# Ledger of designs, part 100: peptides against a protein of PDB entry 3PBP

Target 1, 203 residues: chain A of PDB entry 3PBP
Amino acid sequence: LNEKDLNLILNKSLVMYESLDSTTDVIVKRNVIKQLQFVSKLHENWNSRFGKVDIQKEYRLAKVQGPFTINPFPGELYDYTATNIATILIDNGQNEIVCVSFDDGSLILLFKDLEMSMSWDVDNYVYNNSLVLIERVKLQREIKSLITLPEQLGKLYVISDNIIQQVNFMSWASTLSKCINESDLNPLAGLKFESKLEDIATI
Target 2, 203 residues: chain A of PDB entry 3PBP as posed
Amino acid sequence: LNEKDLNLILNKSLVMYESLDSTTDVIVKRNVIKQLQFVSKLHENWNSRFGKVDIQKEYRLAKVQGPFTINPFPGELYDYTATNIATILIDNGQNEIVCVSFDDGSLILLFKDLEMSMSWDVDNYVYNNSLVLIERVKLQREIKSLITLPEQLGKLYVISDNIIQQVNFMSWASTLSKSINESDLNPLAGLKFESKLEDIATI

## One batch from the design tools (peptide; made by RFdiffusion4, then SolubleMPNN)

Design b2_p16_3_s4 (from b2_p16_3, 6 letters changed)
Fold by OpenDDE base, seed 4:
Structure b2_p16_3_s4 (fold): chain B 203 residues (1-203), chain A 16 residues (1-16)
Amino acid sequence: as target 1 above (203 residues)
Amino acid sequence: SLEDTVIEAVGKKIES
């Protein structure tokens, strides 16, 4: 997600949040709040890297939780808290994987749904999952930071317990990129969505 | 920075 896209999502989320009232369904309220928290965290991470997105502190300080826009969201993660969010480029065409870490040591790798036709109309709120779960990686570590390097496509560096670990998902991300760019999902059939983990250094 | 640390670590790993 680029800055423009993030701003758009944030604005939509804020509008939805502000539209909540006493007549709004409890489930909808919860979903909107969690979505806002998720997007806020994305922006926070983005700001740390690029420093251009202005978000009100009230929203940034909200507790990060796994968003309901993830499909499917792992049921066991409902009891855990999202800790970090990062985006990783998988090609030069601006396709990105969204990674969310949780306090149980899990990483979830997500892709933007091609049918991101989320209706933000309060009167026509469609429950659209905007993110598709691709892979869950269990590191069993306290994840402190997620770092990406501009020249390293499809690689995520995780800092936990004084260890730098590389998560390399290009084994499947290259195929995914091709599928998206060609609008043909057939090559995904039979594809193994398993990232490679490697310890890089102790720090 | 953490990014610099990662860059350095990656570089060393490649060279080893």
Scores: peptide ipSAE 0.480, ipTM 0.902, DockQ to the pose 0.019
Fold by OpenDDE base, seed 2:
Structure b2_p16_3_s4 (fold): chain B 203 residues (1-203), chain A 16 residues (1-16)
Amino acid sequence: as target 1 above (203 residues)
Amino acid sequence: SLEDTVIEAVGKKIES
């Protein structure tokens, strides 16, 4: 999500929220409210040095779909709960990867495919394929925070209780960026989506 | 802050 996309989603969410009344379907109300809350929080943190958002408990309960519609969603993660979300810039054109952490220590790296849509209701999953799974990184540790530094493209810093680790995905993200900017998916053929893990410091 | 901690850690790592 780039700033433009976030603003678009926020505006759309606001419009939807304003349309709510006493006769609105309960499921619709719930989803719209959650969407607005989540997007508002993202917007608030957009210009922070830390591109991280802690997912509230209400949002984490959506195991199958998460805040965004993800395709494909790893089946193994159905039994786990999302914990954090971060957006990482991959170029100066505001293309970004969305990262979601889970309580099993997994990180999923996602790319915006279509118009972003929020999906919140566990019992009423609607497939929209707003995000595409690119890579799953298994850290097998408790993830406390996800931190990004805007000046460092394609790098995610994962904080646990005792360690800071860097996830560097520029090996493939640079190619992805090129594909997006040039509207040519050919360079993705044969690309290995494997990020580099590096220990940065113990804390 | 966590941000400061990361920045410092990254800086040290780069210098090493």
Scores: peptide ipSAE 0.476, ipTM 0.902, DockQ to the pose 0.019; fails the geometry check
Fold by OpenDDE base, seed 3:
Structure b2_p16_3_s4 (fold): chain B 203 residues (1-203), chain A 16 residues (1-16)
Amino acid sequence: as target 1 above (203 residues)
Amino acid sequence: SLEDTVIEAVGKKIES
């Protein structure tokens, strides 16, 4: 992580924060606020006490756009604005994915930061108030709404101008859920984080 | 509502 990357994350976090309104889900608001707070704190540390951000080896060794990256805002989205936010349950134990849409038609799927993989300061202080990017889904459409349905785990419905699309991420989310619930990250090794897209209807 | 629209669309998709 360099200064440019940190500034990018901060700017995008601000945009995401500004997208919140009174109708946004409370849980989503909480997560976005936590993300902004975390990034802001990192920015402060970057400019003051810390010359660089120390990321634990688990994050360093993780694949780009994998669950161990602290960057929920890919550089490609620098010129784009967040449009919608939703939360989707992946199990009955209250584990959830946060989804953010952008005006380029991208969806980013996010999860809470893994506390056990954090290391920022010389004393190995652990932060647990950030989101990590799991997957970017490119729809190439103007996203108008994000809809979740009861009793449908790991499914998000995206409404654009003339189409309803389903994003199904249970292919990897079930494994993620298991890892979190069992406190064992080993099954994530080699896991493909690719959701399935399906057209549901034209409207 | 949009939710109802999605529910209906999903239902039709499953039945097809």
Scores: peptide ipSAE 0.470, ipTM 0.898, DockQ to the pose 0.021
Fold by OpenDDE base, seed 1:
Parts: C-alpha cells; sequence; structure tokens
Structure b2_p16_3_s4 (fold): chain B 203 residues (1-203), chain A 16 residues (1-16)
C-alpha cells in the first residue's frame, strides 16, 4: 500500500447508524468490537514503515445516529439506511470482515478501526466500534438477508427477492490475512480490493 | 431456514 491507498482506506468520516443496534445480535456486535488483532497489526506495521498520514479535513464527515461509526462513509449512503450486518471469517485465526447492507442494495466491507470513536461496555470490557471501509459492492437490488456458511472463508451470500448471490472477497482478504499474521505489509502493495460476484441460484 | 436454502443452493451449484 502507498500513501494514496492509505488515504483511501483510512480517510476519516464518522457516521453512526441507529438501525445497526436494533438489527445486530449481541454476539455479532461483540465480534465487531473485539476484532482488534487484524486491524491492530495492520496499523502497527503500517505506522512503523510509512508513518501516519494526515487526512484532509474535507474527507472527515460525521453524522451521529447510533452505535457504529464507519470511516470513511460513502457519501451516497448518507441518505440510505443499514438493513443487515454480518461477520465473515477470513482465516482460522478468527480474523473477520464485517459486512453491512443498505437499502439501496449496497454492501460495505469493513474492519475494525483503531481510532476510538465510541465504546461499548459489555461484560466489564470497553470496546471500540469504529469501522474502516475496505470495499463497497453495489448490487442494485433489495437485500433481504445476509448469510454466512460455516467453514466457507471470505464468502458472503446475499439473498434478494429472486436470487442468491455469492460475494467472494478472498482475492484480497487472503492477502490481508497473511500480511497481518506474518506482520509483513509488502504483499499489500498494488492489491486491489475488489470482490467477485457469482450467481448461485434463482429462488 | 434461509441458511438451509443457501446450503442447498450452493450444493447444487457445485454439482452442476
Amino acid sequence: as target 1 above (203 residues)
Amino acid sequence: SLEDTVIEAVGKKIES
């Protein structure tokens, strides 16, 4: 990753959605909050090699709505509502990507941010629930449900009115997992964060 | 369940 890529990934926009609280299971919420190792190692290694990047003020937006902050938040989604949330394992070390769907048919793939924007006190522990945007996937259909299957790493199944579609993000998630686990960011250079879409079935 | 539906669909896709 270069400085430009870092800016793209880490430019600051803090947006919180109230709908996430009502629709998110406690376990999922905890998973989002507790997933520190992946992003912590990423940021640690990045900072050690490249230093911190100053994000321009124009990319810092904030909208207070609920328990989750997303950074950066796509401007187009300010007018839409989050509908579903899911966590997807990307390796056997319990590293996870968080996915949030919106009523415009968008999916955003996220990982936990290191910046403290909001904290949860669950089971006497304080957790950061800021999320960093990795990828936005536009499906342009109403998303009814997000399904993950056990032992299928880096795959999310999206159910709409008449189709089951697979989102496969292992093209980049496997590399990220390796980088984090090995504390080596070199493989991230030139990595494209683009997931693959595949139709599974008509329903 | 929705999960079962997905599992079945995935299985069929693999077999096709």
Scores: peptide ipSAE 0.478, ipTM 0.901, DockQ to the pose 0.019

Design b2_p16_4_s1 (from b2_p16_4, 9 letters changed)
Fold by OpenDDE base, seed 2:
Structure b2_p16_4_s1 (fold): chain B 203 residues (1-203), chain A 16 residues (1-16)
Amino acid sequence: as target 1 above (203 residues)
Amino acid sequence: MSIKEQIGEFLIKKNS
C-alpha cells in the first residue's frame, strides 16, 4: 500500500460511514466502523513515519505559492507550530476554507480574501497569500492528519492518536458561500462562526 | 473592493 492507495481507502471508508443511517443493517454498520478504525490507524502510522508536514511546501504546492499571512493571528498560538494544512470546499463553485492545525491541538479556519493577483512588480514577488481568521477550534489533542472529501462540503476529518473527529462548519459556510456567490454581505451580520465537532470513531 | 475582500474586512473586525 502506498500513500495514495491508503488515502483512497480512507476516503472511501469515510464516505461509507457517512452513508450510514438508522435503517442500515447492524452488521453493515459494524463492518464500516471497523474498517474506518483500521484504515485510520494505518493512516496515522503512515503519517508518523513521514515526519512533520512542511505546511509551507504543501501550501506552496497548492494554488497558493509563497508565504501566507494570517490576520488576525491568534496570540495564543504564537509559540506553537503549525502541523497540518487542508483546504475544504464549501460549495460547487470552488469556494474554499483553509484549515491549519497546530501542535497545541488547535485548528484555525481561514478565509482567502484575496484572489491570487500576480503582482508583476519586478523586484518584490510578494505572493501575498492573505488568510483571514474565521474560527479557532480547540481539540486538545495531538493532530496527526487532516482529511477532506471533495463530495462532503464544509467537513473536515481530524485524525488524532485515538480518535477520528469530524469538524462540520456548514452552519456558517453555507451562508458564507451565499454571500460570495450573491455578492451580499448582509447575511453575515448575525452569523455565528461556530463549527460542530463530532466524534466519529475510536482508533 | 471585491466581495471576498469585504468579507475579509468583516471577519477581521469581528475577530479583533
Scores: peptide ipSAE 0.681, ipTM 0.966, DockQ to the pose 0.430
Fold by OpenDDE base, seed 1:
Structure b2_p16_4_s1 (fold): chain B 203 residues (1-203), chain A 16 residues (1-16)
Amino acid sequence: as target 1 above (203 residues)
Amino acid sequence: MSIKEQIGEFLIKKNS
C-alpha cells in the first residue's frame, strides 16, 4: 500500500464513522471506531515517517465512496499502533493481500473480499468495502519497513533493526488465488493459513 | 454473492 491507498482507507473509515447513527448496531459501532482508530494511528505513523499528508482532497472523493471495514480486527492489537502497510500480489491478475504491521511486532494479512466501488448517491452508499483477516503473524520485532517485490508473488520482506525476514504466504495464497480464479471455494477447506518466516539477512 | 465475498465469509467464520 502506498500513501494513496492509506489515505483511501482512512477516508473510507472516516465516511463509515460519519455514517454511524443511533440505529447502528453496537457491535458495528465498535468495529468502525476500532477501525478508525487503527487507520488513524497508521496515518499518524505515516505522517511521522514520510511527512504530513493532506487528505482533504481524498476525503472529498471518499465521501462518494462506501464505508470500509476490517473484519475482525484482532482485539490484541487494539491498543497497539499500526506502523507499516503493504500490498502484495498473489497472482498475475489483480488478486492481492494487504499487510499491516504493528508496534508489537505483529503483522496482519488481510483479504479484499469486496471491490472498492464509488457510490455517487450519497444516500446509497455501497456498503461492504471490507478487508477480512486472514492471518496474524507475530514477529516480536520492531518492524521498520515492509518491502514487496513485484516479481515475487506472495512474498513480503520485513525489515527490523538487525534482520531482514521473508514472509512467504504462497502456501495458502496459491490456493486462494485458485479459488478466486476458478470460482471454487472447496480448496479452502482444511487449508492452513500459516505463512512461512525465513531469515534472509542480518543487518 | 461473488466468490470473493464467499471467501470473505469463510475467513470471517474461521477467525471468529
Scores: peptide ipSAE 0.700, ipTM 0.964, DockQ to the pose 0.599
Fold by OpenDDE base, seed 5:
Structure b2_p16_4_s1 (fold): chain B 203 residues (1-203), chain A 16 residues (1-16)
Amino acid sequence: as target 1 above (203 residues)
Amino acid sequence: MSIKEQIGEFLIKKNS
């Protein structure tokens, strides 16, 4: 098994898990859960062997200092290192949220408010990627991997040492999507940007 | 200002 194959199996296992409902046979449920647990464990072991693809600290640097600007950047995270990045679709119109994990066990959910701009001058290279803080989620776990499923809008799966957790932010992302698509800011005024965290499986 | 830029400003203010 290579990394791509393992990721594919993990994704399939997650999709199968999400397809479970109250009418699903108990044996089927058990088998799907066991498969998910097994594959997740393999994935963790794989990541530990090949090293974490740690996001370089430069990804969080301001426009002047690096390619990305996160505003505001949580002060508590200045001393921590970004470990993973993921992009999550919130609608079928290509609106997306960016998620970055840190080695303190935090997740930050970010909004792309500007289009990426690049200036290719030999003497002056300017890269602008503006990201705006939406929410910080503190998991207090070592985050090993972030997984997204294209068919599951506004959902992020977080793999840590012994658990898979789902972060669901459709509670606010559906409204955000609507605001973008309708060009109306008003629905945001009373909106709580609080994601739901649930345990999916123990590894 | 685009709607995305306006949303960005809103979020910045909320998190400041």
Scores: peptide ipSAE 0.684, ipTM 0.966, DockQ to the pose 0.447
Fold by OpenDDE base, seed 3:
Structure b2_p16_4_s1 (fold): chain B 203 residues (1-203), chain A 16 residues (1-16)
Amino acid sequence: as target 1 above (203 residues)
Amino acid sequence: MSIKEQIGEFLIKKNS
């Protein structure tokens, strides 16, 4: 993790957050908020390791629940920096997957296994929100942005270099949704958590 | 455990 890179991502995340208004798309709003939460947690972790960088108090998301932890965190990614975050709906019941990109070209798909119940204060960390690793996708490209479309469940668009790619994880996410909605774990047995990657366009 | 917590535990075991 590079301090300069982290600061850059933090600044970008803050700028995005400041751009939110009442007319902002729900998915965009959610993604920006989650990104800010994640980056804030990274910042906190950085401060604990390398020294404190002050964040303006105006960015306290009192209503935004807690920093995130990722379990297990892939060991290969310890030395890399998170670059983007997105939240993708997998059903109409508001079940969602969180995706984080890294500067090595990896994507991790994450599951929220706990409901957010505690508030996060920048000055007082009380609770870590749990994110669980589902899948790692290695693109081996510089990921510039992650895009989601409200009408497309279980699909993530990745912009890297001059290519837009689609990550489709409905092959397993539909089953995951079913498990949640029916309160039944049995369908997970033997399920492969392998997303489909497809090139959409060259730009 | 909730169903989500159980799913989480399952996934952790799978990826550990």
Scores: peptide ipSAE 0.702, ipTM 0.964, DockQ to the pose 0.537

Design b2_p16_4_s2 (from b2_p16_4, 9 letters changed)
Fold by OpenDDE base, seed 1:
Parts: structure tokens; C-alpha cells; sequence
Structure b2_p16_4_s2 (fold): chain B 203 residues (1-203), chain A 16 residues (1-16)
């Protein structure tokens, strides 16, 4: 679980929503609204589980940080509630994957393809921030929490009602990291973005 | 376009 990431996504989604106007493309409007709904549900879940989160300070800062988007967002998940968020490092160079869980038992793994940038104009989309869908993992369980260990790169621990499972995505994340570090896309060709799921312990 | 942006583009395109 990562409160900082939740706040960041929420705040940026709010900024994006506030940037909508009559000239905004219909598809963009739709996506922004759906994303805001998503992060709002996540925030509600967070508040219910961990108490109230004050986003005011972060939101004020986010007003100048520019818009934020998730692309693509799985259509099936629009009707479900986000439950948890986590950030997982995939290397020592600060490359990371964002993971969001849903109440249908799904995980989405997301790539930060843009560094956070600042825009002085909320309506200026030159400085977009985005997350890109990598993989959807269907666990078919109620996900209670997401845990990451800083010493374990590319590993996410999922706690459900009766089991702890490990999601290991280093099968593709190692290649992704290499692509970033070497500035070469070629290794991504033919790469299967499929994480390994392993039962760790019953609880 | 940065390498991350190019990766992002690649990742998006695979769903189209």
C-alpha cells in the first residue's frame, strides 16, 4: 500500500477533471471522468480502511503539476471499486511499476511512461503525466492488502482472506528495466507481459 | 520522445 501514490493519482485526476472544458474531446472527457471515479473509489476504500486522508496540501501542489491519465483502462473494471495501490521498484535506478487492485479480484500493473512535469496552465496538456497498462492479473479473490519489500525487486505480495500470494513480474520487468537503462526498445519485441503467481502461505 | 515515452507508446499499441 502506498498512500503517497494514491494521493498523487487522486490529485492529478482532480486536476485533469478541472481542466475539462467545452473544447475537450468527448473521449478524453469520458476517460477523465471514469478515471476520477476510479480514484475516488480507491480513496473511499482507503479512508474506510485506514482513516481520512488529507489531500489538500498535495492538491494545491498538483494544480501546477499538469494533467494525469491512465491508458488504456480496462473497460470491465469501470464498474468495480479500486481497493489498494502499491508502487514496486523494478531496479535500483528508481524505475517502478504501479499496481492497483479491484474488488473483482483483479490487479492492474501500470507503467509510468512520463516523469512528473509541471505546468503553469492546467489547460496546457504539453506536460502530461500518464500511467500505461501493462498487465491485468485476475486473482478472483478479495484483495485485502498489497505489500512490497524494498529488497525484493519486481515482487508484490497480495493478501487475501486465506492466502498470501506473490506476484513476480521480473520475467518482463527485467527486460523493461534493461530497455530503459539502455534506451533500446528492441528487447520488448515478442516479450510476454505475464506475471508469475505463487502461493506463499495460507492464513 | 524519451525512452519511457516510447515504451509507453509500445505498450499502448499492443492493445490496438
Amino acid sequence: as target 1 above (203 residues)
Amino acid sequence: MSIKEKIGEFLVKRFS
Scores: peptide ipSAE 0.677, ipTM 0.957, DockQ to the pose 0.581
Fold by OpenDDE base, seed 5:
Structure b2_p16_4_s2 (fold): chain B 203 residues (1-203), chain A 16 residues (1-16)
Amino acid sequence: as target 1 above (203 residues)
Amino acid sequence: MSIKEKIGEFLVKRFS
């Protein structure tokens, strides 16, 4: 098994888990959960073997999408190191949220308020990549991995030491998507930017 | 200012 194969199996296991409902046979449900737990444990072991390297936020962002400015950057995270980054779709129109994890167990959810642009000059080039802080989620766990599924809008799966958690931000992201698509800011007034955190499986 | 820029401005001001 390579990393790609393991990720694929993990993703499939998550999809199967999310497909479970009240009509699902108890045995099937149990088997799916056990499979998810097993694969999650494998994923954790894999990450541990290769040693998760703490990546500076600037480096991680640059590597994935180019240099970004985060505004505001939470002061409490100044001395902490970014560990993972993920992009989550919030609609079928390619609107996305960026998530960055830190070694203090925090997640920040970020909005891309500008299109990525670059200017070339003879002696210099400048990137203009803006990210705006939406929410900070404190998990207080060592975050091993961030997983997203394209078919699951506004959902982020966080793998930590012994648990998989789901962060669901569609409570506010659906409104945000609407605002973008309709070019209307009014629905943002009074909107609570609080994601739902749910334990999915113990590893 | 684009709608995304306006949203960004709104989100930043929320912390002020």
Scores: peptide ipSAE 0.660, ipTM 0.960, DockQ to the pose 0.382
Fold by OpenDDE base, seed 4:
Structure b2_p16_4_s2 (fold): chain B 203 residues (1-203), chain A 16 residues (1-16)
Amino acid sequence: as target 1 above (203 residues)
Amino acid sequence: MSIKEKIGEFLVKRFS
């Protein structure tokens, strides 16, 4: 990933954001906003690394209510491009995991560590801007799309050219959900944040 | 801190 490519991605993300309207599907809106957040963070990281000027910073800040943070951001992903984003519900409430794919075939699973408050007002989108790294999953495939099914909690379907794979993270997400809902951190002690990867179908 | 913030802190500390 070079500066030109990053700027292109940023511009595309901004265009996508501007395309949101009242008829846009809620999932699409959410994904576009989160993508913009992530791209903004990538740009910040790029600037930190190379001392670059943030292009259209004022626009982004005005639209998305400031900078976004991913902590920690995997250093090895600085050289790769985010390709897809998805949100996966982990319970019947509002608790969700954010997933971002990269062009190296990696997935990162992210946790929003602030209270979730989302508005879909086109003129004033309100969302969390803090994300925490949970897990990196290396698929080593060109990821074409990410699919979630509303009836399947904690499951992400990854579509590549020749295969559909399922990432199941309920092994840890169920505990995470419990911790949130019960306001108890103790069950996280010793928990392994390792998702299960399965081949679902050949394409 | 909220429970989510505490969870976030916990998760971050795993990489420190």
Scores: peptide ipSAE 0.678, ipTM 0.957, DockQ to the pose 0.530
Fold by OpenDDE base, seed 2:
Structure b2_p16_4_s2 (fold): chain B 203 residues (1-203), chain A 16 residues (1-16)
Amino acid sequence: as target 1 above (203 residues)
Amino acid sequence: MSIKEKIGEFLVKRFS
């Protein structure tokens, strides 16, 4: 993690914090506050070592709206609860991956195959967003927040109790982007959907 | 079927 990246993360965290109000969901409030606290601590440590860093105001908003359906839903996660949601651009168009974290420390990377789908339940007919499972990443940590940087395609930053980690999925996302943009499925054959996990900083 | 739908179908089948 370089100085520029840290500034971007901090700025995003500040903007998110400033957006909180009385109508904000309790879970969202908690996550944003935790994110800001953690990133602020990182910034403080950075300033102590390398000098004061000026924060540039850059922010990109990317959100997925619920309700949504995940297919297939990993059986191991049936007893766990989703904690955070983020969207990550994989190209300069509009192609994106959705990430959901769970309270077991898992991340699932998801593909939006439909913007909105109709689902029939025995008791209800509802509109859902369709999300398809690509990969599960097991961090085995309490995930506080998910952060994306506007100029970093296919990268997700995960903030936990005492560490910030980067998940880089461009190894397969570049191919996926190509498939979408060229309307060709052939490159997906034999593709390994395995992201790279890297520790960025510990506290 | 759109390309995204086809991709989705492909991805789901990986776990079947």
Scores: peptide ipSAE 0.678, ipTM 0.958, DockQ to the pose 0.428

Design b2_p16_4_s4 (from b2_p16_4, 8 letters changed)
Fold by OpenDDE base, seed 3:
Structure b2_p16_4_s4 (fold): chain B 203 residues (1-203), chain A 16 residues (1-16)
Amino acid sequence: as target 1 above (203 residues)
Amino acid sequence: MSIKEQIGKFLIERNS
């Protein structure tokens, strides 16, 4: 990820955020906000390492404060750049999976293992940036965009140059949802975290 | 430890 690419992603995320209005679906709003938060955090981390990029003050409220961690981060992806982010609902109880794409054509599916404590105090806003690796999916293509549909739980659409693919992770996400909702880890034993990839359409 | 934290720990151990 070079600075230019990160800025591009940030700008795109900001544009998406700015497109939100009162008529926007609640799930869409949530996803865009989460995306902006994530990208903003990446930008802050980048700035700390490579130099300060000025972001408009109006977007500071959307900045994620605190460390961002993906654990474990796949070693093969250290040299690659994140290109897209999406949040996918896995149930109606607001349990979600975070997906990040990389310029090597990889997708990582991530779990938020810490609940965000929303502090109404701007000065004490702690955003939980802990993400845990669930699965890596290798598409071996340039990923242009990630799309989610609110009515389709546990499904992610990946758009590349010539194809739209669906990633369906309900095979394991339904069990994960159950574990969360019932506060029982037992169903995770022996569970395979393997998503189904299907070609939807050629572009 | 919350259930989510426990799940997180489980996943980390599995991928490690």
Scores: peptide ipSAE 0.701, ipTM 0.964, DockQ to the pose 0.523
Fold by OpenDDE base, seed 5:
Structure b2_p16_4_s4 (fold): chain B 203 residues (1-203), chain A 16 residues (1-16)
Amino acid sequence: as target 1 above (203 residues)
Amino acid sequence: MSIKEQIGKFLIERNS
């Protein structure tokens, strides 16, 4: 199994899990859950072997000198290292949220408020990739992997040592999508940017 | 200012 195959199996397992409902046969449900648990464990082991993608160097560089700025950057995360990054679709129109995990077990959800402008000036590569803080989610776990499924809007799966958790932010992302598509900020007034966290499987 | 820029400004102000 290569990484691509493992990811594919994991994604399929997650899709199967999400397809389960109250009418699903108990045996089928158990089998799907067991499969998800097994594949998730394999994925965790795989990530541990290939090492943490040192996203931190790129993000720290991006913050101070680099193409990405996070505004505001949570002061509490200054001493921590970014461990994973994911992009989550919030609608079918290609609006997306960026998620970054840190080694303290935090997730930050970020909004791209500017389009990537490449300044081709060879000497001044100012990649102004602006990312704006939406929400910080504290999981207090070592985050091993972030998984997204394109068919599942506004959902992020977080794999830690012993659990898979789902972060669902459609409670606010649907409104955000509407604001973008309709060019109207009014619906954001009073909106709470609070994602729902749910345990979906133990590994 | 684009709608995305306006949203960005709104979020920054809210989280400050």
Scores: peptide ipSAE 0.682, ipTM 0.966, DockQ to the pose 0.429
Fold by OpenDDE base, seed 1:
Structure b2_p16_4_s4 (fold): chain B 203 residues (1-203), chain A 16 residues (1-16)
Amino acid sequence: as target 1 above (203 residues)
Amino acid sequence: MSIKEQIGKFLIERNS
């Protein structure tokens, strides 16, 4: 799952990058470049840790698809190295949160507001976001791996050097899921997007 | 606009 998502994100980022031209807005261009660099670093880290990832097949399929963006793209993310990616189910496999870890010990939680396999208008980058920033969680640890359990919705396990921690975001993800399922945005008003961090075990 | 897209916009605005 994580590998597939990584490849998809990378492929979409490449497609976006390739679509850049002289008419592209400077802000969009900058963001695309930064995003591509970010995803490339993630891919490099993935390859280093898990072996080579073949993105060619997926890339070929994505060539005719629309662009990919992360919005907002925090400036500090450009300077950090992405280390891990995970996808966490929040409602029985229908909706997902994407999590990316960084070498500064932070996690970002991202919302998939569009299907990454969906076709977009390549000329409209502003409206065709596929990932949206929800929360940044600072662990201040070297994150070694991210683990998800299919039976545990909205939970991410973070493995560091000496500890396993659980990030539980069901406090807001349950509401998010309801909003999606009921097609009602109102419950998001006043919602605090703060995940619960808990130490699970020392290792 | 889908509900997911609306949520996305909401989140973007919140983080702006």
Scores: peptide ipSAE 0.699, ipTM 0.962, DockQ to the pose 0.594
Fold by OpenDDE base, seed 2:
Structure b2_p16_4_s4 (fold): chain B 203 residues (1-203), chain A 16 residues (1-16)
Amino acid sequence: as target 1 above (203 residues)
Amino acid sequence: MSIKEQIGKFLIERNS
């Protein structure tokens, strides 16, 4: 983790914290607070070693709103609860991947194949977002928060109790972006959807 | 079918 990355993460954490209000979901509120606490501690440690980092820019996270369906939903996750959601840009054309974390320490990377649409549920028509499973990443950690940096395409930062990890999926996301932008599915044939996991910092 | 829908179908089939 370099100074620039730490500064960006801190900025995003602060912006998220400032956005909290009385209407904010309890789980979201808790996670944002935990994120800020964690990143603040990291920043303090950094300042003690390398000097003060200036906070310069405010960043915002794009989030999926409303109910969504995941297809296929991983059977192993049926007994677990989603804890966090984030969107990650994969190109400058606003193509994005959705990430959902679960309380088992899993991350699922998802593709939005449809915009919000009305679907028939058992008893009523409901608005739903269609999400398609790309990859499952098992971290086996309690995930506190998910962080994205606008200037870092195809990268997700995962904050747990004692570590910040980076998930880099540009190995396949660049190809996916190309397929979307060129309207060509051929490059997907034989593509491995395997993200790279790297430890960034330990606290 | 849009390209995104086609990609979605591809991914569903891959993970089934």
Scores: peptide ipSAE 0.701, ipTM 0.964, DockQ to the pose 0.472

